Peptides against a protein of PDB entry 3V4O. Designs and how they scored, part 13

Target 1, 234 residues: chain A of PDB entry 3V4O
Amino acid sequence: DQPLAKDKVALLIGNMNYREHPKLKAPLVDVYELTNLLRQLDFKVVSLLDLTEYEMRNAVDEFLLLLDKGVYGLLYYAGHGYENFGNSFMVPVDAPNPYRSENCLCVQNILKLMQEKETGLNVFLLDMCRKRNDYDDTIPILDALKVTANIVFGYATCQGAEAFEIQHSGLANGIFMKFLKDRLLEDKKITVLLDEVAEDMGKCHLTKGKQALEIRSSLSEKRALTDPIQGTEY

## One batch from the design tools (peptide; made by RFdiffusion4, then SolubleMPNN)

Design b1_p9_4_s3 (from b1_p9_4, 5 letters changed)
Fold by OpenDDE base, seed 2:
Structure b1_p9_4_s3 (fold): chain B 234 residues (1-234), chain A 9 residues (1-9)
Amino acid sequence: as target 1 above (234 residues)
Amino acid sequence: MELQSFSPE
């Protein structure tokens, strides 16, 4: 009855040193902390920082090559981003100012490709703003998604809202990661885990009225990041 | 301690 993963693969991207946009600090520490946690969960983790558009696309391609039937795929992104018409766009460090969709990576397109791999679980943790990009008038036409019932989105903030980092004494952490790291190793359904993170974040006086976690999921099985890999002891 | 937005604006 215990769900099993064929394998567990994660791609972590943290963009900070933008060429034409304000620099960030939190992605450095957040990617590092998440990497260590996911490795404890036996994820094969690829962590990359400050990727250009070309490098980001290559990283996603390589990530997809590691996915197959029953594999757990997790994509984490921390950096600048925007959301137009329900589509999330990750901004590479070499993106122009202003940036458009052709300069960015669409998360929903990645999801489509993951579905084609018949993955066991698709988790997206997006630590970026979700504000409308008024400089991009493109209305993306995406292929219809399959009904796979194995999709989980953890948005660091609400639709149309901003995500924040806390800077203290030269160090910075994203608000989302601040609370996620405390629960990530718990053996719970991933949506339940994220819901608890949302409650923890909601108790923080610093973010009340400013940032709230949003969970969007279609997950019909009790799948957790702690699920063992098929063929291994647990 | 300071909050910094991920917004490019």
Scores: peptide ipSAE 0.270, ipTM 0.852, DockQ to the pose 0.774
Fold by OpenDDE base, seed 1:
Structure b1_p9_4_s3 (fold): chain B 234 residues (1-234), chain A 9 residues (1-9)
Amino acid sequence: as target 1 above (234 residues)
Amino acid sequence: MELQSFSPE
């Protein structure tokens, strides 16, 4: 009784060339690497770089249109971000300095919309900082999430902490993707897979005490990214 | 080797 996906769709966003904030490097490589891996897993992947607020919102809207009952949805984001009151905000490249929630995309809002699609699995991989934005005291009023037991968050870092990329010769992954890519193709429950990634990342002395993977999930089924699409067998 | 934060600050 292996779980089956009606379809598998992923939206990958990597923001690097910010107009009013420090530029990043890792998202380019990270998005590329993850794209190739997810395609090997038969995901339909839309990968976008350096999105403005308008473009990000459009991308999310288009992503949501591809979701339906039983579909596996995966959202990956690499870039600047923050977390206020448990809500994660992805920062577009044209965000002002300082930015506010109205300039950013709230991940929990996206999750709510994904739940309305009755997806089979909702995976969020957020390679962003989770520090509070002191310049925005807005408390978003979000609709209560449904109890769908199909949600997995992979935070590149702990609440209130920062995520990092390694700067050295050549192209390099962010810390999260550096370890994620080594295990992503494994046929394991996604939470188990991420737990192993967390352990691998924990061995990185460069980020010891600075960055640690956090897994937040409510997944009652043994669903994996390797789950076959309905109508296919492996 | 240097770590670069994804934080804007």
Scores: peptide ipSAE 0.256, ipTM 0.844, DockQ to the pose 0.843
Fold by OpenDDE base, seed 3:
Structure b1_p9_4_s3 (fold): chain B 234 residues (1-234), chain A 9 residues (1-9)
Amino acid sequence: as target 1 above (234 residues)
Amino acid sequence: MELQSFSPE
């Protein structure tokens, strides 16, 4: 049977104009391109750039309000980030130098809140570095996750590695988005789609040995971003 | 073509 989504909602965050950290370029174009693609897939898309900690937390709260039972939720982030002890942290533009976990948004905490909404699918596309932040040795105590079997993580890079953007012209793209955009509209299970993106990225001579896509999933159903919204096709 | 890291380092 064809899986159906009650609704499809996406929050896209691109942070590039950091106050205390190096500025980035790719998030501007990447968020724009992804927005257009997801709208073609009938996602309700909220796209935001250069968010402070307060603004990011508010954006996530508003995003969560749009989630409900059976809704597909997608969170995309492009910007500075780090990973400590398996926890991914998105860095707001007003984060101090050095930043700590208390200054950042923990993706796993967002996942926990999404699970409480009984979503049909939870997709995280994280275009950020995954290197350890040596200035923060705090181990956050996270709430236990439920077994929902509807979770997909697309990490732009491997654990402990960096994500890159291409500086070719005035309009720079992240490596992840460069390949993701070519396949995002395909009617395939999201994990299969990301696997193909990983293969495409692996053929890039520029990032060979430097950046590789990692897919982490607990997805027991054939869910795709192209899945129709209930009441639209049927 | 050059690569720029998303790392603050």
Scores: peptide ipSAE 0.272, ipTM 0.851, DockQ to the pose 0.844
Fold by OpenDDE base, seed 5:
Structure b1_p9_4_s3 (fold): chain B 234 residues (1-234), chain A 9 residues (1-9)
Amino acid sequence: as target 1 above (234 residues)
Amino acid sequence: MELQSFSPE
């Protein structure tokens, strides 16, 4: 049987104009291009740029309100970030220097909330660094996750490593989006699609040995971003 | 081409 989505909803966040951290360039174009692609896949897309902590939390809350049983949820983030003890943190533009976990949004907390919505698919595309934040030794205590077997993480880089954008270009893609955009519309299981993106990135002379896509998944069904929405003509 | 890190450092 063809897998069906009850609905398809995406939240795209690109943070670039940080107040107390280096400014980025790629998130602007990356969010724009991903928006256009996901809309072609019939996703309901909310795209936001340069969010404060307050705005990011509100955006996530609104995103969660659109999720329900069987809904495909996709969260894309491009910006500063870090990973401590296996937990990924997205950094708002108004984060202090240095920032701590309480200043940031924990992706795993969002995943927990998505599981409570009984979503059909949870996709996280995180275009951020995954280096340890040495200024914060806090170990978050997270609620245990359910075994939903519908989770896909696409990390732009491997654990402990950095993600990159092209220098000296105001409107260039980040490395991850550069390769993702070429395959995103393919009718393939999302993990297979990302695996192909990983291979494409691995062939890039610019990031070989510096940035590698990591796929973490427990997806037990053949679900694709191209899956039709229930009740629609397909 | 050269790369710019997303690192805040």
Scores: peptide ipSAE 0.262, ipTM 0.848, DockQ to the pose 0.921

Design b1_p9_4_s4 (from b1_p9_4, 4 letters changed)
Fold by OpenDDE base, seed 5:
Structure b1_p9_4_s4 (fold): chain B 234 residues (1-234), chain A 9 residues (1-9)
Amino acid sequence: as target 1 above (234 residues)
Amino acid sequence: EELQSFSPE
């Protein structure tokens, strides 16, 4: 049977103009390109740039309101970030220096909330560094996740490593998006698609040994971003 | 082409 999505909703966040941290360039182009691609896949896309902590939390809340049983939810983030004890933290543009977990948004908390919505698919595409934040030794206590078997993480880099952007004549694209955009429209199981992206990235001489895609998934069904929306004729 | 890290450092 062809898997069906009740709806398809994506929140794309690109943070570049940080107040207390180095500015980035790639998120601007990456969010734009991903927006265009996801719209071709009939996603309802909300794309936002340079969000404060308050704005990011509100955006996530609004995103969650659009999720319901069977809905495909995709969260893309490009910006500064870190990973402590297996938890991923997205850094708002107004985060202090140094930032701590209370200044940031925990991705795993968002996942928990998405599970409560009984979504059909939860996809996280995180284009950020995964280095340990030595200025924050807090061990977050997270609620236990449900066994929903519909979770896919695409980390732009491996644990403890950095993510990079390619600067060319003043413009920049993230390494992850550079390869993801070439495959995103393919009608394949999302984990298979990301695996192919990982291989493409692995062939890049610029990032070999420096950045590698990590796929973390618990997906028991063949679900793709190209899956049709229930009740529509495609 | 040159690489720039997303690192906050």
Scores: peptide ipSAE 0.356, ipTM 0.880, DockQ to the pose 0.819
Fold by OpenDDE base, seed 1:
Structure b1_p9_4_s4 (fold): chain B 234 residues (1-234), chain A 9 residues (1-9)
Amino acid sequence: as target 1 above (234 residues)
Amino acid sequence: EELQSFSPE
């Protein structure tokens, strides 16, 4: 009954030193902390900072090459972003001001490609704003997603809302990562884990009414980030 | 403590 992962692969992207947009601080620490945690969970982790559009696309391509049937794939992004018509767009550091969808990477497109790999689990942790980009009126025509029942989205904030970082003595952490890191190693179904993170985040008075975790999932199996890799003993 | 938005604005 224990779910098994053929492998576990994660791509972590933190964009903070934008050329034409406000610089961020949290992605540096957040990516680092998440990297360490995921490695403890036996994920193969590729962590990258301050990626241009070209570099981001290449990173995603390389990430996809590591995915296969039964593989757990996790994509984490921290940086500027927006959401138009339910589609999430990650903003590269060299994006123009204003940016459009053609300058950005669409998460749903990545998901579609992950589904083609017949992955065992697709987890997206998006620490970015989800406000509509008024400068981009493009309506993306995306291929319909397959019904794979293995998709989990952890949005750092609600639709149409902003995500925030907290400044502490020269350091900064995203609100999402602040609470995620405390529970990430727990052996729980990923949606249950995120739900607990959401409750923890809800107790943060600084962001009450400003930021709340949203979980979107079609996960029909009790899969956890702690699930062992097939062929290994834990 | 200070909050910084991830918003590009």
Scores: peptide ipSAE 0.361, ipTM 0.883, DockQ to the pose 0.816
Fold by OpenDDE base, seed 3:
Structure b1_p9_4_s4 (fold): chain B 234 residues (1-234), chain A 9 residues (1-9)
Amino acid sequence: as target 1 above (234 residues)
Amino acid sequence: EELQSFSPE
């Protein structure tokens, strides 16, 4: 009855040193901490910082090559971003000001490609703002998604809202990662785990009324990040 | 502690 993953692969991207936009600090530490945690969960982790558009697209392509039937895929992004018409866009460090969808990577397009790989689980952890980009009027025409019932989105903030980082004594963490790291190793269904993270984050007085975790999922099986890999000892 | 937004604006 224990769900098994054929493999577990994660791509972590942290963009902070933007050329035409305000610099961030949290992605550096957040990517590092998440990398260590996911490796403890036997994920194959590729962690990259400060990617240009070209580099981001290449990283996603390489990530997709590691996906196959039954593989758990996790994409984490920390950096600038926006959301237009339900589509999430990750902003590369070389994006112009203002940027448009053609300059950015659409998460929903990546999801489509992951579905084509017949993955066992698709997890997106997006630590970015979700405000509307008023300079982009493009309405993406996306192909219909398959009904795979294996999708989990963890948005660091609500639709139309901002995500924040906390600076203390020179160190900075995203508010999302601050709470996610405390529970990530728990053997729980990923949606249950994220729900607990949401409650923990909700107790933070600094972001009260400013940032709240949103979970969007279609997950019909009890899948956890702790699920063993097929063929391994467990 | 100080909060900084991920917002580009």
Scores: peptide ipSAE 0.361, ipTM 0.882, DockQ to the pose 0.789
Fold by OpenDDE base, seed 4:
Structure b1_p9_4_s4 (fold): chain B 234 residues (1-234), chain A 9 residues (1-9)
Amino acid sequence: as target 1 above (234 residues)
Amino acid sequence: EELQSFSPE
Protein backbone atom coordinates (compact mmCIF):
# COMPACT_ATOMS: atom_id res chain seq x y z
CA ASP B 1 0.00 0.00 0.00
CA GLN B 2 1.24 3.44 -0.93
CA PRO B 3 1.71 5.69 2.07
CA LEU B 4 -0.06 9.01 1.84
CA ALA B 5 0.81 12.35 3.31
CA LYS B 6 -1.90 14.58 4.67
CA ASP B 7 0.27 17.42 3.47
CA LYS B 8 3.93 18.10 2.94
CA VAL B 9 5.60 21.09 4.54
CA ALA B 10 9.23 22.10 4.58
CA LEU B 11 11.16 24.81 6.36
CA LEU B 12 14.53 25.60 4.88
CA ILE B 13 16.94 27.83 6.74
CA GLY B 14 20.26 28.99 5.41
CA ASN B 15 22.46 31.11 7.63
CA MET B 16 25.59 32.55 6.13
CA ASN B 17 26.03 36.20 7.02
CA TYR B 18 26.96 35.83 10.64
CA ARG B 19 27.72 38.90 12.67
CA GLU B 20 30.27 37.44 15.04
CA HIS B 21 31.35 34.31 13.18
CA PRO B 22 32.91 33.45 9.83
CA LYS B 23 30.59 33.97 6.93
CA LEU B 24 29.51 31.08 4.76
CA LYS B 25 28.55 30.87 1.11
CA ALA B 26 26.95 27.53 0.35
CA PRO B 27 23.66 28.01 2.23
CA LEU B 28 22.44 30.50 -0.35
CA VAL B 29 22.65 28.14 -3.29
CA ASP B 30 21.81 25.04 -1.31
CA VAL B 31 18.57 26.47 0.04
CA TYR B 32 17.62 27.60 -3.42
CA GLU B 33 18.28 24.25 -5.03
CA LEU B 34 16.52 22.31 -2.32
CA THR B 35 13.55 24.66 -2.51
CA ASN B 36 13.09 23.98 -6.18
CA LEU B 37 13.37 20.25 -5.72
CA LEU B 38 10.97 20.04 -2.81
CA ARG B 39 8.41 22.13 -4.65
CA GLN B 40 8.57 19.61 -7.46
CA LEU B 41 7.66 17.07 -4.83
CA ASP B 42 4.61 19.17 -3.93
CA PHE B 43 6.03 20.36 -0.66
CA LYS B 44 4.87 23.64 0.68
CA VAL B 45 8.22 25.25 1.17
CA VAL B 46 9.22 28.21 3.27
CA SER B 47 12.79 29.21 2.58
CA LEU B 48 14.54 31.77 4.72
CA LEU B 49 18.05 33.14 4.83
CA ASP B 50 20.15 34.78 7.52
CA LEU B 51 17.80 34.53 10.43
CA THR B 52 18.37 36.03 13.83
CA GLU B 53 17.50 34.03 16.88
CA TYR B 54 14.16 35.77 17.10
CA GLU B 55 13.42 35.18 13.45
CA MET B 56 14.48 31.55 13.60
CA ARG B 57 12.26 30.85 16.55
CA ASN B 58 9.36 32.55 14.83
CA ALA B 59 9.98 30.60 11.65
CA VAL B 60 9.97 27.34 13.55
CA ASP B 61 6.79 28.33 15.34
CA GLU B 62 5.09 29.12 12.06
CA PHE B 63 6.36 25.90 10.59
CA LEU B 64 4.89 23.95 13.47
CA LEU B 65 1.53 25.61 12.91
CA LEU B 66 1.46 24.08 9.45
CA LEU B 67 2.00 20.61 10.83
CA ASP B 68 -0.82 18.32 11.77
CA LYS B 69 -1.72 14.67 11.88
CA GLY B 70 -0.24 12.82 8.95
CA VAL B 71 1.66 15.80 7.59
CA TYR B 72 5.18 15.31 6.34
CA GLY B 73 7.50 17.80 7.95
CA LEU B 74 10.96 18.51 6.66
CA LEU B 75 13.46 20.83 8.29
CA TYR B 76 16.61 21.72 6.44
CA TYR B 77 19.33 23.80 7.98
CA ALA B 78 22.57 25.00 6.54
CA GLY B 79 24.87 27.11 8.65
CA HIS B 80 27.00 27.07 11.73
CA GLY B 81 26.10 24.56 14.34
CA TYR B 82 27.37 22.24 16.99
CA GLU B 83 26.42 19.09 18.78
CA ASN B 84 26.63 18.58 22.51
CA PHE B 85 25.59 15.33 24.10
CA GLY B 86 23.76 14.22 21.00
CA ASN B 87 21.79 17.44 20.72
CA SER B 88 22.08 19.48 17.56
CA PHE B 89 22.10 23.24 17.81
CA MET B 90 21.48 25.60 14.92
CA VAL B 91 23.24 28.93 15.27
CA PRO B 92 21.42 32.15 14.37
CA VAL B 93 23.29 34.87 12.55
CA ASP B 94 23.19 37.18 15.55
CA ALA B 95 24.60 34.63 17.94
CA PRO B 96 27.36 35.95 20.16
CA ASN B 97 30.91 34.75 20.15
CA PRO B 98 31.11 32.38 21.78
CA TYR B 99 27.56 31.14 21.52
CA ARG B 100 25.75 28.94 23.98
CA SER B 101 22.69 26.76 23.83
CA GLU B 102 20.43 29.57 24.98
CA ASN B 103 21.48 31.48 21.88
CA CYS B 104 20.68 28.61 19.56
CA LEU B 105 17.83 26.39 18.48
CA CYS B 106 17.88 22.78 19.56
CA VAL B 107 16.76 20.43 16.81
CA GLN B 108 15.65 17.76 19.22
CA ASN B 109 13.31 20.22 20.89
CA ILE B 110 11.80 20.95 17.52
CA LEU B 111 11.40 17.23 16.94
CA LYS B 112 9.50 16.91 20.18
CA LEU B 113 7.12 19.62 19.12
CA MET B 114 6.69 17.99 15.73
CA GLN B 115 5.79 14.73 17.42
CA GLU B 116 3.08 16.52 19.33
CA LYS B 117 1.53 17.36 15.99
CA GLU B 118 1.28 13.66 15.17
CA THR B 119 3.10 14.13 11.89
CA GLY B 120 3.37 11.33 9.40
CA LEU B 121 7.05 11.88 8.80
CA ASN B 122 9.75 14.02 10.36
CA VAL B 123 12.83 14.61 8.26
CA PHE B 124 15.80 16.64 9.39
CA LEU B 125 18.54 17.52 6.97
CA LEU B 126 21.31 19.21 8.89
CA ASP B 127 24.15 20.69 6.92
CA MET B 128 26.24 21.89 9.80
CA CYS B 129 29.23 20.89 11.82
CA ARG B 130 28.75 18.46 14.64
CA LYS B 131 31.72 19.35 16.76
CA ARG B 132 31.48 19.82 20.48
CA ASN B 133 31.11 23.41 21.64
CA ASP B 134 33.54 23.68 24.51
CA TYR B 135 32.15 27.06 25.48
CA ASP B 136 28.80 25.51 26.24
CA ASP B 137 28.90 23.30 29.28
CA THR B 138 25.14 23.12 29.60
CA ILE B 139 23.72 19.66 29.87
CA PRO B 140 20.23 20.03 28.52
CA ILE B 141 17.45 18.05 30.06
CA LEU B 142 15.23 17.27 27.14
CA ASP B 143 11.76 15.90 27.35
CA ALA B 144 11.44 12.30 26.35
CA LEU B 145 10.54 11.68 22.76
CA LYS B 146 7.58 9.61 21.78
CA VAL B 147 7.98 6.37 19.91
CA THR B 148 6.58 7.45 16.58
CA ALA B 149 8.88 5.50 14.26
CA ASN B 150 8.73 8.27 11.68
CA ILE B 151 12.00 10.11 12.22
CA VAL B 152 14.87 10.53 9.81
CA PHE B 153 18.02 12.52 10.39
CA GLY B 154 20.36 13.21 7.58
CA TYR B 155 23.53 14.65 9.03
CA ALA B 156 25.88 16.14 6.51
CA THR B 157 28.74 14.87 8.61
CA CYS B 158 29.43 12.38 11.36
CA GLN B 159 29.56 13.05 15.04
CA GLY B 160 32.40 15.28 16.09
CA ALA B 161 33.21 16.15 12.51
CA GLU B 162 32.87 19.16 10.28
CA ALA B 163 30.75 19.84 7.25
CA PHE B 164 32.28 21.51 4.24
CA GLU B 165 31.35 23.61 1.29
CA ILE B 166 33.04 23.57 -2.07
CA GLN B 167 34.11 26.88 -3.47
CA HIS B 168 34.44 27.02 -7.22
CA SER B 169 34.15 29.85 -9.71
CA GLY B 170 32.71 32.26 -7.21
CA LEU B 171 30.01 29.85 -6.16
CA ALA B 172 29.83 27.50 -3.24
CA ASN B 173 27.83 24.39 -2.56
CA GLY B 174 27.70 22.18 0.43
CA ILE B 175 29.07 18.71 -0.07
CA PHE B 176 25.85 17.28 1.28
CA MET B 177 23.62 19.15 -1.14
CA LYS B 178 25.92 18.39 -4.04
CA PHE B 179 24.98 14.75 -3.81
CA LEU B 180 21.53 15.01 -2.28
CA LYS B 181 20.13 17.02 -5.16
CA ASP B 182 20.91 14.27 -7.64
CA ARG B 183 18.70 11.75 -5.89
CA LEU B 184 16.11 13.76 -4.01
CA LEU B 185 13.38 13.24 -6.60
CA GLU B 186 13.73 9.47 -6.62
CA ASP B 187 10.73 7.47 -5.52
CA LYS B 188 12.45 5.61 -2.74
CA LYS B 189 12.11 5.23 0.96
CA ILE B 190 13.81 8.27 2.39
CA THR B 191 16.36 6.23 4.33
CA VAL B 192 17.25 4.25 1.23
CA LEU B 193 17.59 7.44 -0.72
CA LEU B 194 19.91 8.93 1.86
CA ASP B 195 21.94 5.75 1.98
CA GLU B 196 22.56 6.04 -1.72
CA VAL B 197 23.53 9.67 -1.24
CA ALA B 198 25.95 8.54 1.42
CA GLU B 199 27.59 6.15 -1.00
CA ASP B 200 27.84 8.80 -3.67
CA MET B 201 29.33 11.21 -1.20
CA GLY B 202 31.75 8.56 -0.03
CA LYS B 203 33.23 8.39 -3.49
CA CYS B 204 34.20 12.03 -3.34
CA HIS B 205 37.93 12.19 -2.81
CA LEU B 206 37.71 15.75 -1.53
CA THR B 207 36.02 14.80 1.69
CA LYS B 208 37.41 11.34 2.33
CA GLY B 209 38.36 11.17 5.94
CA LYS B 210 36.80 14.57 6.58
CA GLN B 211 33.08 14.36 6.02
CA ALA B 212 30.65 11.48 5.81
CA LEU B 213 26.89 11.41 5.75
CA GLU B 214 25.25 9.93 8.80
CA ILE B 215 21.74 8.60 8.72
CA ARG B 216 19.92 8.26 11.99
CA SER B 217 16.42 6.96 11.63
CA SER B 218 13.51 5.26 13.21
CA LEU B 219 11.22 4.74 10.27
CA SER B 220 8.96 1.73 10.31
CA GLU B 221 7.08 2.55 7.13
CA LYS B 222 8.17 2.88 3.54
CA ARG B 223 7.74 6.61 3.38
CA ALA B 224 9.23 8.69 0.62
CA LEU B 225 9.34 12.36 -0.17
CA THR B 226 7.51 11.43 -3.35
CA ASP B 227 4.51 10.09 -1.46
CA PRO B 228 1.33 11.63 -2.80
CA ILE B 229 -0.76 14.01 -0.78
CA GLN B 230 -4.05 12.64 0.42
CA GLY B 231 -6.96 13.76 -1.69
CA THR B 232 -4.93 14.33 -4.80
CA GLU B 233 -4.72 12.27 -7.94
CA TYR B 234 -1.93 9.77 -8.03
CA GLU A 1 37.98 23.31 -5.93
CA GLU A 2 38.57 24.31 -2.35
CA LEU A 3 36.88 23.20 0.82
CA GLN A 4 35.70 25.51 3.52
CA SER A 5 34.50 24.23 6.83
CA PHE A 6 31.21 25.29 8.32
CA SER A 7 33.07 25.47 11.60
CA PRO A 8 33.18 28.82 13.31
CA GLU A 9 36.84 28.20 14.05
Scores: peptide ipSAE 0.359, ipTM 0.883, DockQ to the pose 0.807

Design b1_p9_5_s1 (from b1_p9_5, 6 letters changed)
Fold by OpenDDE base, seed 2:
Structure b1_p9_5_s1 (fold): chain B 234 residues (1-234), chain A 9 residues (1-9)
Amino acid sequence: as target 1 above (234 residues)
Amino acid sequence: AELQSFSPT
């Protein structure tokens, strides 16, 4: 018996027009393309661009309300970010310069809340830098995660490293989305799918030695984004 | 093509 999802819900956030930080370009196209792909996979998709801290927190709250036992939850973020002590922080467009953890959204806190919903699958696709923020001296105290064996992190880059987009006149993909979009519809375990994306990215001469996909997972079942929704016809 | 970092610094 293949796994079934109670429902499939995705929140996609692309931040590019920052007030106090360099503007980005890729999140616009990346969110658009990922939205189209996830909808083909029968995800309920909420896609938002250029969110303030208040708007981001509200979006996450609304996203969590759609999660329940057995639901597949996917969070995609493209924008500025940082990682301190293994904790990932997404930066809202109205974040000050410099920003601190109190100005940002902690991904691991979101994961904790998703676990409380007893979701069937928790996928995080984080297209942001993972460099240390030297201006944030806060040591976050996070609650211990439950052993749910349904967690997948796809980091666009390695710990302490940067994520990149291609500079074009006009719209272009980030490096991560450039390769992810070619495989996202494949009927494969999500960790296997991401592993293939990692190999494709590794063959790119532009990012060799600069950006590499990191997969962090605790996934005990063969869960795929293509898994059918329980009680639906296909 | 040239790469642009997602890092503000």
Scores: peptide ipSAE 0.312, ipTM 0.862, DockQ to the pose 0.863
Fold by OpenDDE base, seed 1:
Structure b1_p9_5_s1 (fold): chain B 234 residues (1-234), chain A 9 residues (1-9)
Amino acid sequence: as target 1 above (234 residues)
Amino acid sequence: AELQSFSPT
């Protein structure tokens, strides 16, 4: 049977103009392009740029309010970040230097909250570095995740590694989005789609040995971003 | 082409 989404909701965050950290460029274009693509897929998309900690937390809260049983939820983040003990932290633009987990948003905590909404699909696309933050020795105690078999992580890079943007004339995508955008509209299981993106990205000579897409999933159903919304024509 | 890391460090 064709999987159906009750609704499809996406929150896209691109942080570039950091106050106490190096500024980035790619998130602007990446968020814009992803917004247009997801809207073509009938996602309700909220796209935000340069969020403070307060604004990011509010955005996530509002995003969660749009989620319900069977809803497809997609969170995309482009910006500074780090990973400690398998936990991904998104860095707000007003984060101090150095920052700690208390200054950042933990993706796994968001996932837990999404699971409580009984979503049909939880997709995280994280275009951020995954290096250990040596300035934060805190071991977060996270709530146990449920076995929902509907989780997909697309990490722009490997654990402990960095994600990159290409510095060209004009506006350019980050490495991850450069390849993701070419396949995003394909009617394929999301993990299959990301696997193809990983192969495409792997052919990029600029990032060989530096950045590679990592897919982490427990998706037990053939769910795609192209899945129709319940009650709609398809 | 140059690569810019998303790492603040």
Scores: peptide ipSAE 0.307, ipTM 0.859, DockQ to the pose 0.872
Fold by OpenDDE base, seed 5:
Structure b1_p9_5_s1 (fold): chain B 234 residues (1-234), chain A 9 residues (1-9)
Amino acid sequence: as target 1 above (234 residues)
Amino acid sequence: AELQSFSPT
């Protein structure tokens, strides 16, 4: 039967004007375009740019307040990041150089909090590098996740690899968003949709051997971003 | 076209 969302909420964060790290360009356009697409899908979208650690934590807190049983939650991040021991860390614009986990937001911790809200779907779209941060030797101890079978990760790149944007263009998309935006409105199970995006990206000669989409999911239902909101008329 | 990494290092 047709899955229903109690509501659909998205938090989009694009960090580009870093204080102690190289500045990026793509997050500006990527957040803008994704915002427009998700709004067409009836998501309530909060889009924020260039967040400090304090602002990012507040944004996540506010995002979590909008989540409840059956709500679809989507978190998109574009910016600097790293991955240590399978844990993804989003880097605020005011992070020091070098940064450590205490300066960053751990995605898996956010997932744990989303699970506590009994959400209907948890989607993470992470457009950041996944290279090991050698300046951070800490092994995070995370709260145990429960089995909710409603989790989808779309990593812009493979484990240990980098994510890229096109140089010499102030309005160019990141590679991930370039392909994601073409399919995002399709009425398909989100994992199927992302798989097609992965194939599209795989045909890009610029990123062959450099960047490939990784999908990590535990999704036992045919959930799509196009799923209607319960109690609404279409 | 050329690519710019999101990596800080």
Scores: peptide ipSAE 0.308, ipTM 0.858, DockQ to the pose 0.908
Fold by OpenDDE base, seed 4:
Structure b1_p9_5_s1 (fold): chain B 234 residues (1-234), chain A 9 residues (1-9)
Amino acid sequence: as target 1 above (234 residues)
Amino acid sequence: AELQSFSPT
């Protein structure tokens, strides 16, 4: 009883060179490595770095155009971010200091739009902080989500906490990608895979008590990133 | 190894 994907599409965004915020390093390598892995999984991957608000919104729009009924959609983001009232906000490189929700992209709004596409699977891998932005007092009014039972959030950190990158000489991964990359190709239900990543991350002495993977899912089917694309022969 | 937060603050 192997689930099939109509297609598999991923948008990977890594923001590092912020204009008004501290620069990051890990997103460069993380996006690169994840791109290679997802392509091995036959994902159609669009990888972009250092996007302005306008560019990010356009990238998401184009990504949504590639989604359709039964398509697996994966959104990966590495960069600055925050979470207010359960809503995750990705911060473009040209965001002001301080930034507000109108300067950022709300992940839950993207999810809503993905649901309208009747996707087979919606995976969000968010390598960003989840601390509250006190400079944003906006109370989001979200549309009711459909009950699609095909949603997986992999948060690099727990609610209210920070995500970290390891500062090594040369190229280095963020903590989340460091462990995710070792398991991403495994033929396992995506939530099971992420759970194993969570355990691996939990053994890291550097982030113990500082960063822990959170899995938030409503996934009623055994769907994996390794699921074959419909109409293909393997 | 040292950790760098993704937090802008």
Scores: peptide ipSAE 0.309, ipTM 0.860, DockQ to the pose 0.876

